# Peptides against a protein of PDB entry 2AKA, part 78

Target 1, 299 residues: chain A of PDB entry 2AKA
Amino acid sequence: MEDLIPLVNRLQDAFSAIGQNADLDLPQIAVVGGQSAGKSSVLENFVGRDFLPRGSGIVTRRPLVLQLVNSTTEYAEFLHCKGKKFTDFEEVRLEIEAETDRVTGTNKGISPVPINLRVYSPHVLNLTLVDLPGMTKVPVGDQPPDIEFQIRDMLMQFVTKENCLILAVSPANSDLANSDALKIAKEVDPQGQRTIGVITKLDLMDEGTDARDVLENKLLPLRRGYIGVVNRSQKDIDGKKDITAALAAERKFFLSHPSYRHLADRMGTPYLQKVLNQQLTNHIRDTLPGLRNKLQSQL

## One batch from the design tools (peptide; aimed at target 1 L7 Q296)

Design b2_p30_2 (made by RFdiffusion4)
Pose (drawn by RFdiffusion4):
Structure b2_p30_2 (pose): chain A 299 residues (1-299), chain P 30 residues (1-30)
Amino acid sequence: as target 1 above (299 residues)
Amino acid sequence: AATEAHEQGLRDVEAIFPDIDATVARINAS
């Protein structure tokens, strides 16, 4: 049903101003990743436009509820900017930065208050993800020293909930067994039943190595599987993001890599969008029947 | 202001309940 994701989108909007309540549990996807995992590039490739804040270290300092709606037209709206239509995605980036600073005292700390961004685009399938602060160790920023723990605690508030599917994002050019995202997913989902793995930067692996065993779901098995992507950034004449060319380059990569050609149809951003749309829809279908009565008791 | 926003959010949730019931009925019929 094309209606399930939109229905939950309304619930997310309604609960955007409701503070933390450990018992409230909407069916949704939380995006979890180490700061080096490239999780922003994954989201920007869904949208086909650069729109997320840039900077060293943390990009998301407040949870970003990103609601992507397939549309013939292309624009964005924030729940906190009633009626305004954003058509220039640079302004979308600037609003994310401004609304975040409006809330965060220190210009580098974090807050649990979400920003609710809806994007209508021909480049997207109907899909909703909650992007969360990336994990890191060295609090190299400017306050606070326990920032690693504040981030982990905020992530745990989301992912300890049973109805929260986990999109665990890890770079291929690292020790995947030591992935911050997969480790935190294992702490709360030991059976791997509600974690979807994403492997980024496959084109940056060392010469003569590959991530076949993980992509084939053999080395670190997850029920919902892994999906590999690459960010082969292409710019148009104006120096701006060209998503059609970037997706073609990604497709060329998988078709030409001897380790991945046999999986190419199950890799890449378009396929990832398809998978997330499908899994999120089925998950909502599964959880919606008991939802109304459960919510009344939890509020 | 925070209390008012909280109360409005609860009213918005209640307004969604008929849509949840209708959707559940369609799921059960299929």

Design b2_p30_2_s1 (made by RFdiffusion4, then SolubleMPNN; from b2_p30_2, 17 letters changed)
Fold by OpenDDE base, seed 1:
Formats: C-alpha cells, structure tokens, sequence
Structure b2_p30_2_s1 (fold): chain B 299 residues (1-299), chain A 30 residues (1-30)
C-alpha cells in the first residue's frame, strides 16, 4: 500500500502536462474553506515550514497540488521547474507567488491551472492535497467584482468529482452552520460520504463555549468525522513562531481542555496527517481497479 | 510543441498502466 500515493502523484504529474488537470477524476483530497479559516496553516503544519503565500484577502489564487513525500532529505520541487531543488522554503513561497502572478497577471485574478509542488521531508507522511482558493463574499483591492463566483466555479471543478475527498476547514470561533466549507461540501456531498471536517481556532472560542458536540460528530455528522486542530495565530506566524513549538502547544491544549481531553488522541495536526494518509491510501485502493480503464478512456 | 507535450504526457501515463495493473492484482489477492 505504500506505493499507492506515489503512483497517483506520478499520474498527476503526467496529466499536468496535458493541461486537463481540472477534468481528471483522480483520487485526491481537495482542501476547502473560507478566507482565514486556517487552511494554509494546516498545510504548513504538516510540513513544519512556512512556505505558503500570506496576506489579506485571497492568498491562494491557483489550485496548489501539494504532494508530501516522506524522505530522508528535506527539499521541494515544482513541476513547472523540474530538477530545481528548493531547500529554502521562503524561496518556495516566492516561487508560488511568482508562478501565480505569471498566469493571473497583476489584477489578482484566479486561474484554475494548478501549481504542482512536491515536498520531500522526514517529517511528513505520504499525502497529496489540493489547496483551493479560500471562499470569499467580498472582493478586496483590485479583485474582480465576481471573484466569489469565480472561486466557487473553480472549487466546483474539483469537489464535484466522485473520487475527490473534501477536507472542509471551518473555524470554531464562527457559527459552524454558516461555514462556507461545510456548505459547499453539503452541496456536492449531501450524504457526507466524501467530506472530512477540520475544526480550527478551537483556542479562540468564547469562554464557556466548546465544539465538543461537533468534534464528537453529533451536531453535523460526517461519515468520516471531524478532527480539531490548533494553528498558530496570525501574530505567531508574523513573528515566525516555530511550528514544532506550536504542535506541542496544540497537544497541550487538547490534553488540558476539559471538553476535549477525552478526544485528545484523535485530535491535532499529527493525527490529522495520519488520518488523511490512511483515508487517501484506502481511497486510492478502492478506486484503483477502475482508474486504469477510466484514464484510458480520457486519453 | 503543445501537441508534442501532450503526446509525451499520454505516453507517460500509459507507461504507468503496467504498475497499476500489478498493484490492482496484488490488492485483489489480499
């Protein structure tokens, strides 16, 4: 089973050159969430590096196919510049920004054309995620007035695919019933078969409130359940707070919280990474027998 | 150039089919 994710990665890389990436129903996990829901922080916490664009408004403007590969060495490689190894993750961030701007121009528009980034690290499990632009209702700056709909249409290209799992990222300090991530997931996965819930910002909930019922899968049940995480604050990110220290603080948060202590072994970023690795591996296994024939028919 | 890139990509995908078939066979034997 260890070769299943790498095999799909090679398929993704091969199809990326055909330009039909959005039309492929490869077994994958799409990451969806509102702006500032904590998607980028979850992904960076998997790698243990700051490497994603940051800022106000729409930061992710192209789909990012993030291929995590367990390795003895730590480096990144982009499909659009094969053979160039990035060991400085700040340079990875700059390359994402540059490659995004190359396609979208200066108008801060979006493009459905993916960026393919592979990260080799001893600190990751084999895992592939597609980070999608954050859902927004209000255009900021020079963004097109219809940016909300453009993002929605882009997301729909991925999340409507039957082999797409959905990582729905929702902040706990907002009304979960109003979660953009869960709304879009419910639209395309009404039975909750393909959706994994991630609840961020549990540390930012109002005093005397908790997300226990959500995390126990009792409030808005998903077949694949919910996993709570605690990300670095924006201040911590700006201050370059160490991700390893943040992961230790996350563990402490769950263990010390009266509402979450009993769930602590099934919470946090390391557990989420394990679950996603297992879910993706199993999903590939289940889809692989039909995948070859489907791929052949699409060529 | 685009047609050549597409043709190469198709070939690259097809080159993975034997590996897919082998993995499927292994999974079915489990």
Amino acid sequence: as target 1 above (299 residues)
Amino acid sequence: AEAAAEAQSIEDVQALFPEIDELVAKLQAE
Scores: peptide ipSAE 0.323, ipTM 0.841, DockQ to the pose 0.809
OpenDDE base, seeds 2, 3, 4, 5: peptide ipSAE 0.306, 0.293, 0.275, 0.267; ipTM 0.831, 0.828, 0.814, 0.810

Design b2_p30_2_s2 (made by RFdiffusion4, then SolubleMPNN; from b2_p30_2, 17 letters changed)
Fold by OpenDDE base, seed 1:
Structure b2_p30_2_s2 (fold): chain B 299 residues (1-299), chain A 30 residues (1-30)
Amino acid sequence: as target 1 above (299 residues)
Amino acid sequence: SEAAARAQSIAEIEALFPEIDALVARLQAE
């Protein structure tokens, strides 16, 4: 089964080159969440590097197909600049920003055209995620007044696909019933069959409150359940706090918390990465028999 | 040309079909 994700990666790359990305129903995981929900931090924690654009408002303005590949070496490659190996992840961040601006212009608009980024690392499991723009209700700066709807429409192009799993990222320090991620997931997956819940900011919950019922899948049940994570704070990110140290702190958080101690082995970023690898692998396996015929019909 | 690039990409996809078929066969045998 080790070859399933790399095989789909090659399909993704090939379809990206022909401009059919928006209509392709490949087995994939789309990452959805409101702005500041912690999506980028989750992805960076998988790699152990700071490489995603940061800032206020809409940071991700194009879909980012993030292909993580376990390797003995650490480097990144973009599909739009084949053959160039990036070993400095700051340069990866700058390339994402530059390539985004090249297509969207200076008005901070969005584009449905994906950026394909492959990261080779000894610290990752094989995993492909599609990072989507964060949902927002309020345009900031020179953003189009209808940016909320543009983002929603873009997300819908991915999450409505039958073979799309949904990684719904929600902050614990906000009302989960009002989670933008869970709302959009419920709209397109009303039975909760394709949705994996990620609960961030568990360390930022009000004193005397916890997300135990959510994490135990008792409050808003998803077939694939919920995984809690603790990301670096914005202050920690700005201070360039080491991700490895943050992962250790995350583990300590779950182990020491009275409400989460019993769940600690099924929480945290490393466990999330493992689960996503397994879920994606199994999902590819289940869809693969019909995939060839579907692909052939789309050529 | 764009047409040539498209043709190449299609060929790359088609080249993966035998691998998909082999993998499906393996999975069905498990």
Scores: peptide ipSAE 0.371, ipTM 0.881, DockQ to the pose 0.760
OpenDDE base, seeds 2, 3, 4, 5: peptide ipSAE 0.341, 0.301, 0.329, 0.306; ipTM 0.870, 0.851, 0.864, 0.855

Design b2_p30_2_s3 (made by RFdiffusion4, then SolubleMPNN; from b2_p30_2, 17 letters changed)
Fold by OpenDDE base, seed 1:
Structure b2_p30_2_s3 (fold): chain B 299 residues (1-299), chain A 30 residues (1-30)
Amino acid sequence: as target 1 above (299 residues)
Amino acid sequence: SAAAAEQQSLQEIEALFPEIDELVAKLQAE
């Protein structure tokens, strides 16, 4: 079973070169959430590196296919520049920005054409995620006035696919009933079969409030449940706080919190990574026979 | 050309079929 994710990665790489006409429903996990929901921080916490674009507004403007590969060495590779190994993750960030700008231009437009990034690391489990642009309600700067709809249309291209799992990232310090991530997930997955809930910003909730009922899957039930995480604060990110230290602080948060202590072993970034690896592996196992047959019929 | 890139991608996919078949067979035997 260890080879299922790498196999699908190779398929994904091959299909990316065919362009948008490949109507192939590959087993994958799409990451959805509003702007500032903490999506990028979750992904960076998996890698243990700062490598995603940062800023105000829409930061992710193209889908990012992030292929995490467990390896003895740490480096990154892009599909658009095969053979170049990146060992400096700042250079990875710059390449994402440059490749985004190359396709979208300077007007902060969006493109549905993915960037394919593979990260080899001893600190990751095999996991592939598709980071999607954050849902926005308000155009900022030179963004087109219909940017909200363009983002929604882009997200729908991924999340409507039957073999797409949805990682719905929602902040706990906002009304969960109004979560953009859970709304879009419910639109395309009304029975909650494909959706995994991630609750961020649990450390930023108002005093005397908690997300216990959400995390216990009692408030808005998902078949695949919810996992709470504590990301670095923006101050911690700006201060380049070590992700390992942040993961230790996250563990301490759950263990020390009266409302979450009993859930602590089923919370946090390391547990989320494990669950996603297992969910993706199982999902590939279940879908691969059908995918094979579909592929064979198209060749 | 776009056509050449597509053809190359199809060849890359075809090259994966033996491994896919092996994995599918293994999964069906479990």
Scores: peptide ipSAE 0.269, ipTM 0.829, DockQ to the pose 0.742
OpenDDE base, seeds 2, 3, 4, 5: peptide ipSAE 0.133, 0.253, 0.257, 0.244; ipTM 0.680, 0.823, 0.823, 0.816

Design b2_p30_2_s4 (made by RFdiffusion4, then SolubleMPNN; from b2_p30_2, 20 letters changed)
Fold by OpenDDE base, seed 1:
Structure b2_p30_2_s4 (fold): chain B 299 residues (1-299), chain A 30 residues (1-30)
Amino acid sequence: as target 1 above (299 residues)
Amino acid sequence: SRAEAEKKSIEEIEALFPEIDELVKKLEES
């Protein structure tokens, strides 16, 4: 059971090299959310490092296949530069930016061609996520005027696959009924069978308001439920606040909040990692027999 | 070449089949 995620990672790497990634329905988790929903912060909190591009507008412009691997050592590797070990996560960020720009050009367009990044760390559970471009309604800079539709089409290539689980990231300080993540998830998963809800920015909600009903799965029920997280603020990121300290603050937030205290053991980034690891492992287990048969028929 | 890269990738996938088959077998027996 422990080797299921690494096995699928090897398959994913092999298929990525063929360039047919869009056609294979591999068991995976696609991360979807509006721009600034907190997707990148969730992923960085899993690794415990700052390594994702930051900036205004669409930051993620290619799918990022993030393969987390529990290891005694900490380093990163890219599929496009095999054999190079990155131990400085700032260099990882720069490589993501450079490789993105190499394919998308100067117009800050998007490409459906994934970047495959593997991170070995003692601080992670085995977990593979596909970070997708943030949904946006407004082109910025030299972006194509149809960028919203291009992003949507790219997301649909992943989330329409039956073996794709959807991590729908929504900010709590916005109307959840209008969440772009939940809308796209509902379009392709109307029964909420493949969708896991993540609620960010719980610490930024207006005084006297809470997301309790959402987190208790009462407002917009998903079979796989919702998990609340508290990410570092932009000020905390700019101030280089330690992720370990941020995780402690997140735990304190849930434990001390009257509306969330009773949920605290089923909230936060560490719990989310555990749930995603379990969900992905179980999903691979359930899909692997069918995947084997499909692979045999295609080769 | 692209063709060589594709061939290599296919070979890499084929090399995983025994491991997949073993895992599937274990899962079916459980």
Scores: peptide ipSAE 0.257, ipTM 0.823, DockQ to the pose 0.711
OpenDDE base, seeds 2, 3, 4, 5: peptide ipSAE 0.227, 0.221, 0.237, 0.238; ipTM 0.808, 0.803, 0.811, 0.815

Design b2_p30_3 (made by RFdiffusion4)
Pose (drawn by RFdiffusion4):
Structure b2_p30_3 (pose): chain A 299 residues (1-299), chain P 30 residues (1-30)
Amino acid sequence: as target 1 above (299 residues)
Amino acid sequence: STEEMEAFEEEMDAIFEDIDATVEKMEAEE
C-alpha cells in the first residue's frame, strides 16, 4: 500500500515535539554509521542534490527525519518552516545548519530535538529515514569531551527500540568486522533480524581485494542483506551535482567489476531505494495493526 | 500548555481514525 509510509510520516510529524519516551516505538529506519562511512553521500544520492551540511567530523547534530516522497515536481519543506517551499537545495542545507545552531549552544554539540525535512522529487521513491549523528572516537571538535558517549547514547535511544529498523552504513575500504555501525547493530539486534547493511566506497578498496563475501551475505550474515553503492561524483557545467551521470557511473562500476557483475542488479542506489521502500512498507504493515492501542498505553 | 495539549489530542484522534480505516482496508484486501 502506497499509503503506509505517508501514514507513519504523519505520526512522525505529530511526535516531533514530544520529548523522549522510551516506550514510544514507531516503525521507522534509523541510519547508523561511523563518521568515515559516507552516509551523507548515500542520502544525497537518493535526493540527487547536495543538501546536507558540510564540515569536518559530524554532519548531523540533531536527528534528521528525512521523508522522501516521489513527485513530479521538486521541492522541500521543513515542519518548523510552515508553508515555505524550498526549491534551491543550497538553501535547504543552510536552513539545516541555522536551525541546528539555533538549538545547540556550542556550535559542535548535539541535541535530540529532530528536524523534520520532507523532499518531493522525481529522483526518489517514497521512503523515510531518520539520519543520526555519526560515530567517532577523538572528540576533535570543540566541546564536549564525552561527545562519543553522547552520540552513542542518542543512537541507542533510537535503535534499542524493537520497531526501529537499522540501516548500518560501513565503508568497504576498512575492516568491516570492525565497523562501528555493524557493531552497534549487533549490540541491540544480536540475531541480525532488523539491520540492513549498506557498504559504501566499494571503488576505493585496495587493488586485488573485494567485498564479494560480505555483499553475498556470507561473511557477516544479516537476514535483510547488504547493498553496495559507490559515489562516483559527476558535476555539470555549473559545477553542481549531476545525479543521472553519477548513477550511470555507479551502474558502469558494478557491471564492469569482475567480482560484482553477477550482483549488479542487486547493487546501487536505485536498488537500495527500492529495497528500503519495500522493507519499510512491509514493516509498517506488520506493526500497524497493534499500533493505535499500544500508543494509547505508552503516551 | 493546556492549549498545546488539546491541539495534540485533537490531531491524534484524527490520526487514530485514519489508522483504523487503514487497518480495515488491509483486512478487506486479505

Design b2_p30_3_s1 (made by RFdiffusion4, then SolubleMPNN; from b2_p30_3, 16 letters changed)
Fold by OpenDDE base, seed 4:
Structure b2_p30_3_s1 (fold): chain B 299 residues (1-299), chain A 30 residues (1-30)
Amino acid sequence: as target 1 above (299 residues)
Amino acid sequence: SAAEAKAFQERLDQLFEEIDELNEKLEKLE
């Protein structure tokens, strides 16, 4: 069972090398969410490092195949830079930005060509996620006027695949009924069979409101349920608050909150990582029969 | 290139063999 995720990683790498990653129905998790939904922070919290591009507008502009591998050492490797080990995660961020700009140019356009990043760390469980561009309504800078639809089309290339699980990241401080992530998930997964809900920004909800009904899977039911998380605030990020301290604060938040205390053991980033590891492993196992034949038919 | 295509096919064949092996192992566990 422990070899299932690594096997899919090797498949992803092989298909990325020939530019066919997006066209194949690999068992994988695609991460979807609106801009500023907290998607990047969730991923960084898994690693315990700041390594993803930050900024206004579209931050992720290419699919990022993020392969987390539990290891005794901590370093990152890119598929496009074979043999180079990154130990400074700021350099990882810069490489993502540089590689993105190399393909998309300076106009902040998007490309469907994935970046494959593998992170070895003692602080991670084996987990692979495909981070997709954040959904947006308004072009910024020199972005094309149809950027919303370009992003949507890119997302659809992944989330329409039968073997694709969907990690739908939605902020709690916005109307969840209008969540871009949940809308796209509902469109391609109307029965909620492939969707895992992540609710961010629970600490930023209006006074007297909570997302208990959502987290208890009572409002917008998903077979795979919802997990709430609390990311670092922008102030915390700017202040260089370390992720370890943020994770402790997250735990404290759930334990001390009247509406979430009873759910605290099934909330938070560490629990999310564990659940995703288990769900991905099980999903790969379930899809492995016939996978060879399916892939061969798609080549 | 032809060499790259050959290398890819060989890698793919190996990966497919690994899939088959894992499927066999999983079947034995059930």
Scores: peptide ipSAE 0.411, ipTM 0.880, DockQ to the pose 0.781
OpenDDE base, seeds 1, 2, 3, 5: peptide ipSAE 0.409, 0.292, 0.390, 0.402; ipTM 0.876, 0.756, 0.869, 0.873

Design b2_p30_3_s2 (made by RFdiffusion4, then SolubleMPNN; from b2_p30_3, 19 letters changed)
Fold by OpenDDE base, seed 1:
Structure b2_p30_3_s2 (fold): chain B 299 residues (1-299), chain A 30 residues (1-30)
Amino acid sequence: as target 1 above (299 residues)
Amino acid sequence: SAAEQQKFQQELEKLFEEIDELIEKLKELE
């Protein structure tokens, strides 16, 4: 079953090359969350590199199809510049920014056209995620006043698809009942069959508060449950704190926290990566007969 | 382009065959 994710990656690449990616109900995981929910940090923690655009306002302005591939070598490739291998992940960040600006222009607008990025690494499991623009209510810069709705409409193009799993990223230091990620997930997945909850910023919760009931799947139950993670702080990112050291600190956080210690083996970024790999692999397997029939109809 | 469409079609045919083989292998393991 190890080759199922690479097979779907080839499908994604083929359909992206002809501009039909948005119309395909491919088995995939869409990442949704409000601005500053910690989506980018979760993705970077999987790779173990800083490579995503950073800044104020809407950072992700195009869907990013992030294809993680376990390999003996570490490098990145973009579908839009085939044959160029990136070994400097700062150059990867710059290419994402440049390619985003090329399509959206200088007005900080959004585009539904995906960027396809493949990362080969010995430190990753095979995993494909679609990072989507962060939900926002406030336009930034020259963004149109309806940018909130444009983002929502873009997200809906992915999350309404039956074969789309939803990675709903919510910060614990905000009201989880009002999480934009969980709200949109509930709208398109009312039974919680396709949604995986990720709870970030557990280390930033007020003293005497915890997200135990959420993480135990008791407050807002999802069939696929919740996984808590602890990302690097902005200070740690700016200080170029090593992601490996941050993962060790995350493990220590869960093990030492009175409310989370009993859950620690089912928490953290490494566990999340493993769960997502398994969930995606199983989901691909379950959808293969439907994919076969769809492909046959296009031959 | 027509050439791109032809390449796409060839890739789809290949992918279809690979999926079909995988489905059969999965059935044998069940």
Scores: peptide ipSAE 0.291, ipTM 0.823, DockQ to the pose 0.604
OpenDDE base, seeds 2, 3, 4, 5: peptide ipSAE 0.156, 0.236, 0.257, 0.255; ipTM 0.667, 0.799, 0.803, 0.803

Design b2_p30_3_s3 (made by RFdiffusion4, then SolubleMPNN; from b2_p30_3, 18 letters changed)
Fold by OpenDDE base, seed 5:
Structure b2_p30_3_s3 (fold): chain B 299 residues (1-299), chain A 30 residues (1-30)
Amino acid sequence: as target 1 above (299 residues)
Amino acid sequence: SAAEQEQFQKELEQLFQEIDELIAKLEALE
């Protein structure tokens, strides 16, 4: 069963190389969330490296197909520069920025053309995610005034596909009932069959408040439930706090919090990674026969 | 190009074979 995700990765790369990505309903997980929802931090915590672009406003401007592959070695490869192995994850970040700017220009525009990044690591489970631009209402820099709708249209190209699972990332320190991630998920998945909720910033909630009802799947129920995570603070990121130390702090947070301690074994980044691996594997198993038949009919 | 199309077809054929093998393994476990 562990070979199913790598197989779909090869399909994904093959179709990306021929420009057919938009028409394919491959089993995948699309990551959606508002700006500053903590999406990038969740993805970096899976890898255990800082490698995603940083900055204010819209940082992700192209879909990033992030293929995590368990391996004895640690390196990254891009589909657009085959044969080049990246061992410095700062260079990975720079390549994402350069390849984004090559297509979108310097105006901070967006493009629906994916970047395909594969990361081999002994510290990851096999997992493929599509990181999508953060939802925003406010243009930044030279972005067009309709950037909100451009982002929405781009997201809809992925999340409307029946074989697309949705990782909806919402910050707990904001009104979860008004979460952009949960709203778009509810629009395309009204029965909550394809959506996994991630609640970030649980450590930044106002004193005397908690997200217990959400995490217990009682407030806004999803079939696949919710998983809470605690990311590094901006101070910790700027101070280059080790991700391993942050994961230990996350575990301590859940265990010591009166509202979350009973959920602690079903919370945190390591548990999220495990759940996503299992969910994606099972989803591929269920969809692969139908996908095979569809692809064969197109040849 | 014709060469690119041929290479793509070969890659797809290999992927289909691997898919069929994996499906067969899964069916054997069920």
Scores: peptide ipSAE 0.059, ipTM 0.687, DockQ to the pose 0.723
OpenDDE base, seeds 1, 2, 3, 4: peptide ipSAE 0.026, 0.026, 0.053, 0.047; ipTM 0.546, 0.551, 0.676, 0.668

Design b2_p30_3_s4 (made by RFdiffusion4, then SolubleMPNN; from b2_p30_3, 20 letters changed)
Fold by OpenDDE base, seed 4:
Structure b2_p30_3_s4 (fold): chain B 299 residues (1-299), chain A 30 residues (1-30)
Amino acid sequence: as target 1 above (299 residues)
Amino acid sequence: SAAEQAAFQKKLEELFKEIDELNEKLKKLE
């Protein structure tokens, strides 16, 4: 069972090398969400490092295949830069930005060509996620006027695949019924069989409101349920609050909140990471029979 | 290139073998 995720990682790397990653139905988790939904923060919280591009507008502009590997050492490697070990995660961020710009140019366009990043860390469980560009409606700056549709088309290349699980990231301080992540998930997974809901920004909800009904899977039911998380605030990020302290604050939030206390053991970033590891492992196991034949037919 | 394609094909065959082996292992655990 421990070899299942690494096997898929090797498959992803092999297919990425020939530019066919998006066309193959690998058992994987695609991360979807609107801009500023908190996707990057969730991923960084898994690693415990700041390493993803930040900014206004479209931050993720290429699919990022993020392969987390439990290891005794902490470093990152890119598939496009073989042999180079990154120990400074700021350099990881810069490399993502540079590699993105190399392909997309200066107009902040998008490309469907993935970046493959492997992070070795003692603080992670084996977990692979495909971070996709955040859904947007309004182009900013010199972005293409049809950027919304370009992003949507890119997402659809992943989420329409039968073996693709969908990590739908939605902020609680916005109308969840209008969540871009949940909408696209519902479109391609109408029965909610492949979708895992993540609710961010629970700490930013209006006074007197809560997302209890959503988190209890009563409002918009998903077979795989919902997990709430509390990311670092922008103030915390600017103040260089470490992720470890943020995770402790997240735990305290759920334990102390009247609406979430009873759910606290099934909430938070560490629990999410564990669930995703298990879900991905089980999903790979379930899809492994016939996978070879399926892949061969798609080549 | 032809060399890259050959390398890919070899890698793919190895990976498919691993898939087959894992499937057999999983089948035995059931």
Scores: peptide ipSAE 0.435, ipTM 0.889, DockQ to the pose 0.780
OpenDDE base, seeds 1, 2, 3, 5: peptide ipSAE 0.427, 0.427, 0.398, 0.422; ipTM 0.884, 0.886, 0.874, 0.881

Design b2_p30_4 (made by RFdiffusion4)
Pose (drawn by RFdiffusion4):
Structure b2_p30_4 (pose): chain A 299 residues (1-299), chain P 30 residues (1-30)
Amino acid sequence: as target 1 above (299 residues)
Amino acid sequence: SEEEELEEDIEEMEEFIEELEEDLEEMEEE
């Protein structure tokens, strides 16, 4: 039903101002990744516009509840900016930065207060993801030293919940067995039943190696599977993001790679959007029946 | 039959959300 994701979108809006309560458990997807995993590029390729803050290290300092709604028109709105319609995605990026600084004392720390961003676009399927701070070790920033632990603790608040599906994002040009995202997903989902794997930067792997075994779900099996993507950035005449060309380049990559051509129809951003829309919808369908009564007891 | 039951659940949930929003607005006014 095209109605389940929108229904949960209203619940997320309603609970945006409700502080942490370990018992509240809405069906949703949390995006988990190491800082080097390229998780921002995955989201910007869904939207087809660059709109996330840029900087060294951390890009998301507050949880970003990103609600993508397929639409004939293209605009964005923040729950905290009542009635305003953003049509220039550079301004969307600037608002994310400003609202984040408004809350965070130090200009590099984190906060659990979410930013609720809804994007209407012809480039997206109906889908909602909660983007969370990326993981890292060296607190190379400017306060605080235990930042690694503050980030991990914030991620655990989301992903220890049973109704939270985990979108674990890992770069292919690394040791996937040592993926921060897959490891934290294993700590809270040992059976791999509620983690969806995303492998980025497949075009950056060393010569003569590939990620076929992981993409075929054989090496590090997950019930919900893995989906590979590449960010072959193309810019238009004005030097701005051209998503149609970028998606075609990604499609050309999978069709031409001898290790991946037989899986091409199950790789890439359009397919990932389809899979997330489907899995999130089915998950909501599964959890909605008991949801109203359960919420009353947990509030 | 299963779809009709799910639609009913959805209606009940919409009602629940509306009541929750009203309560949250009243708390903010206090």

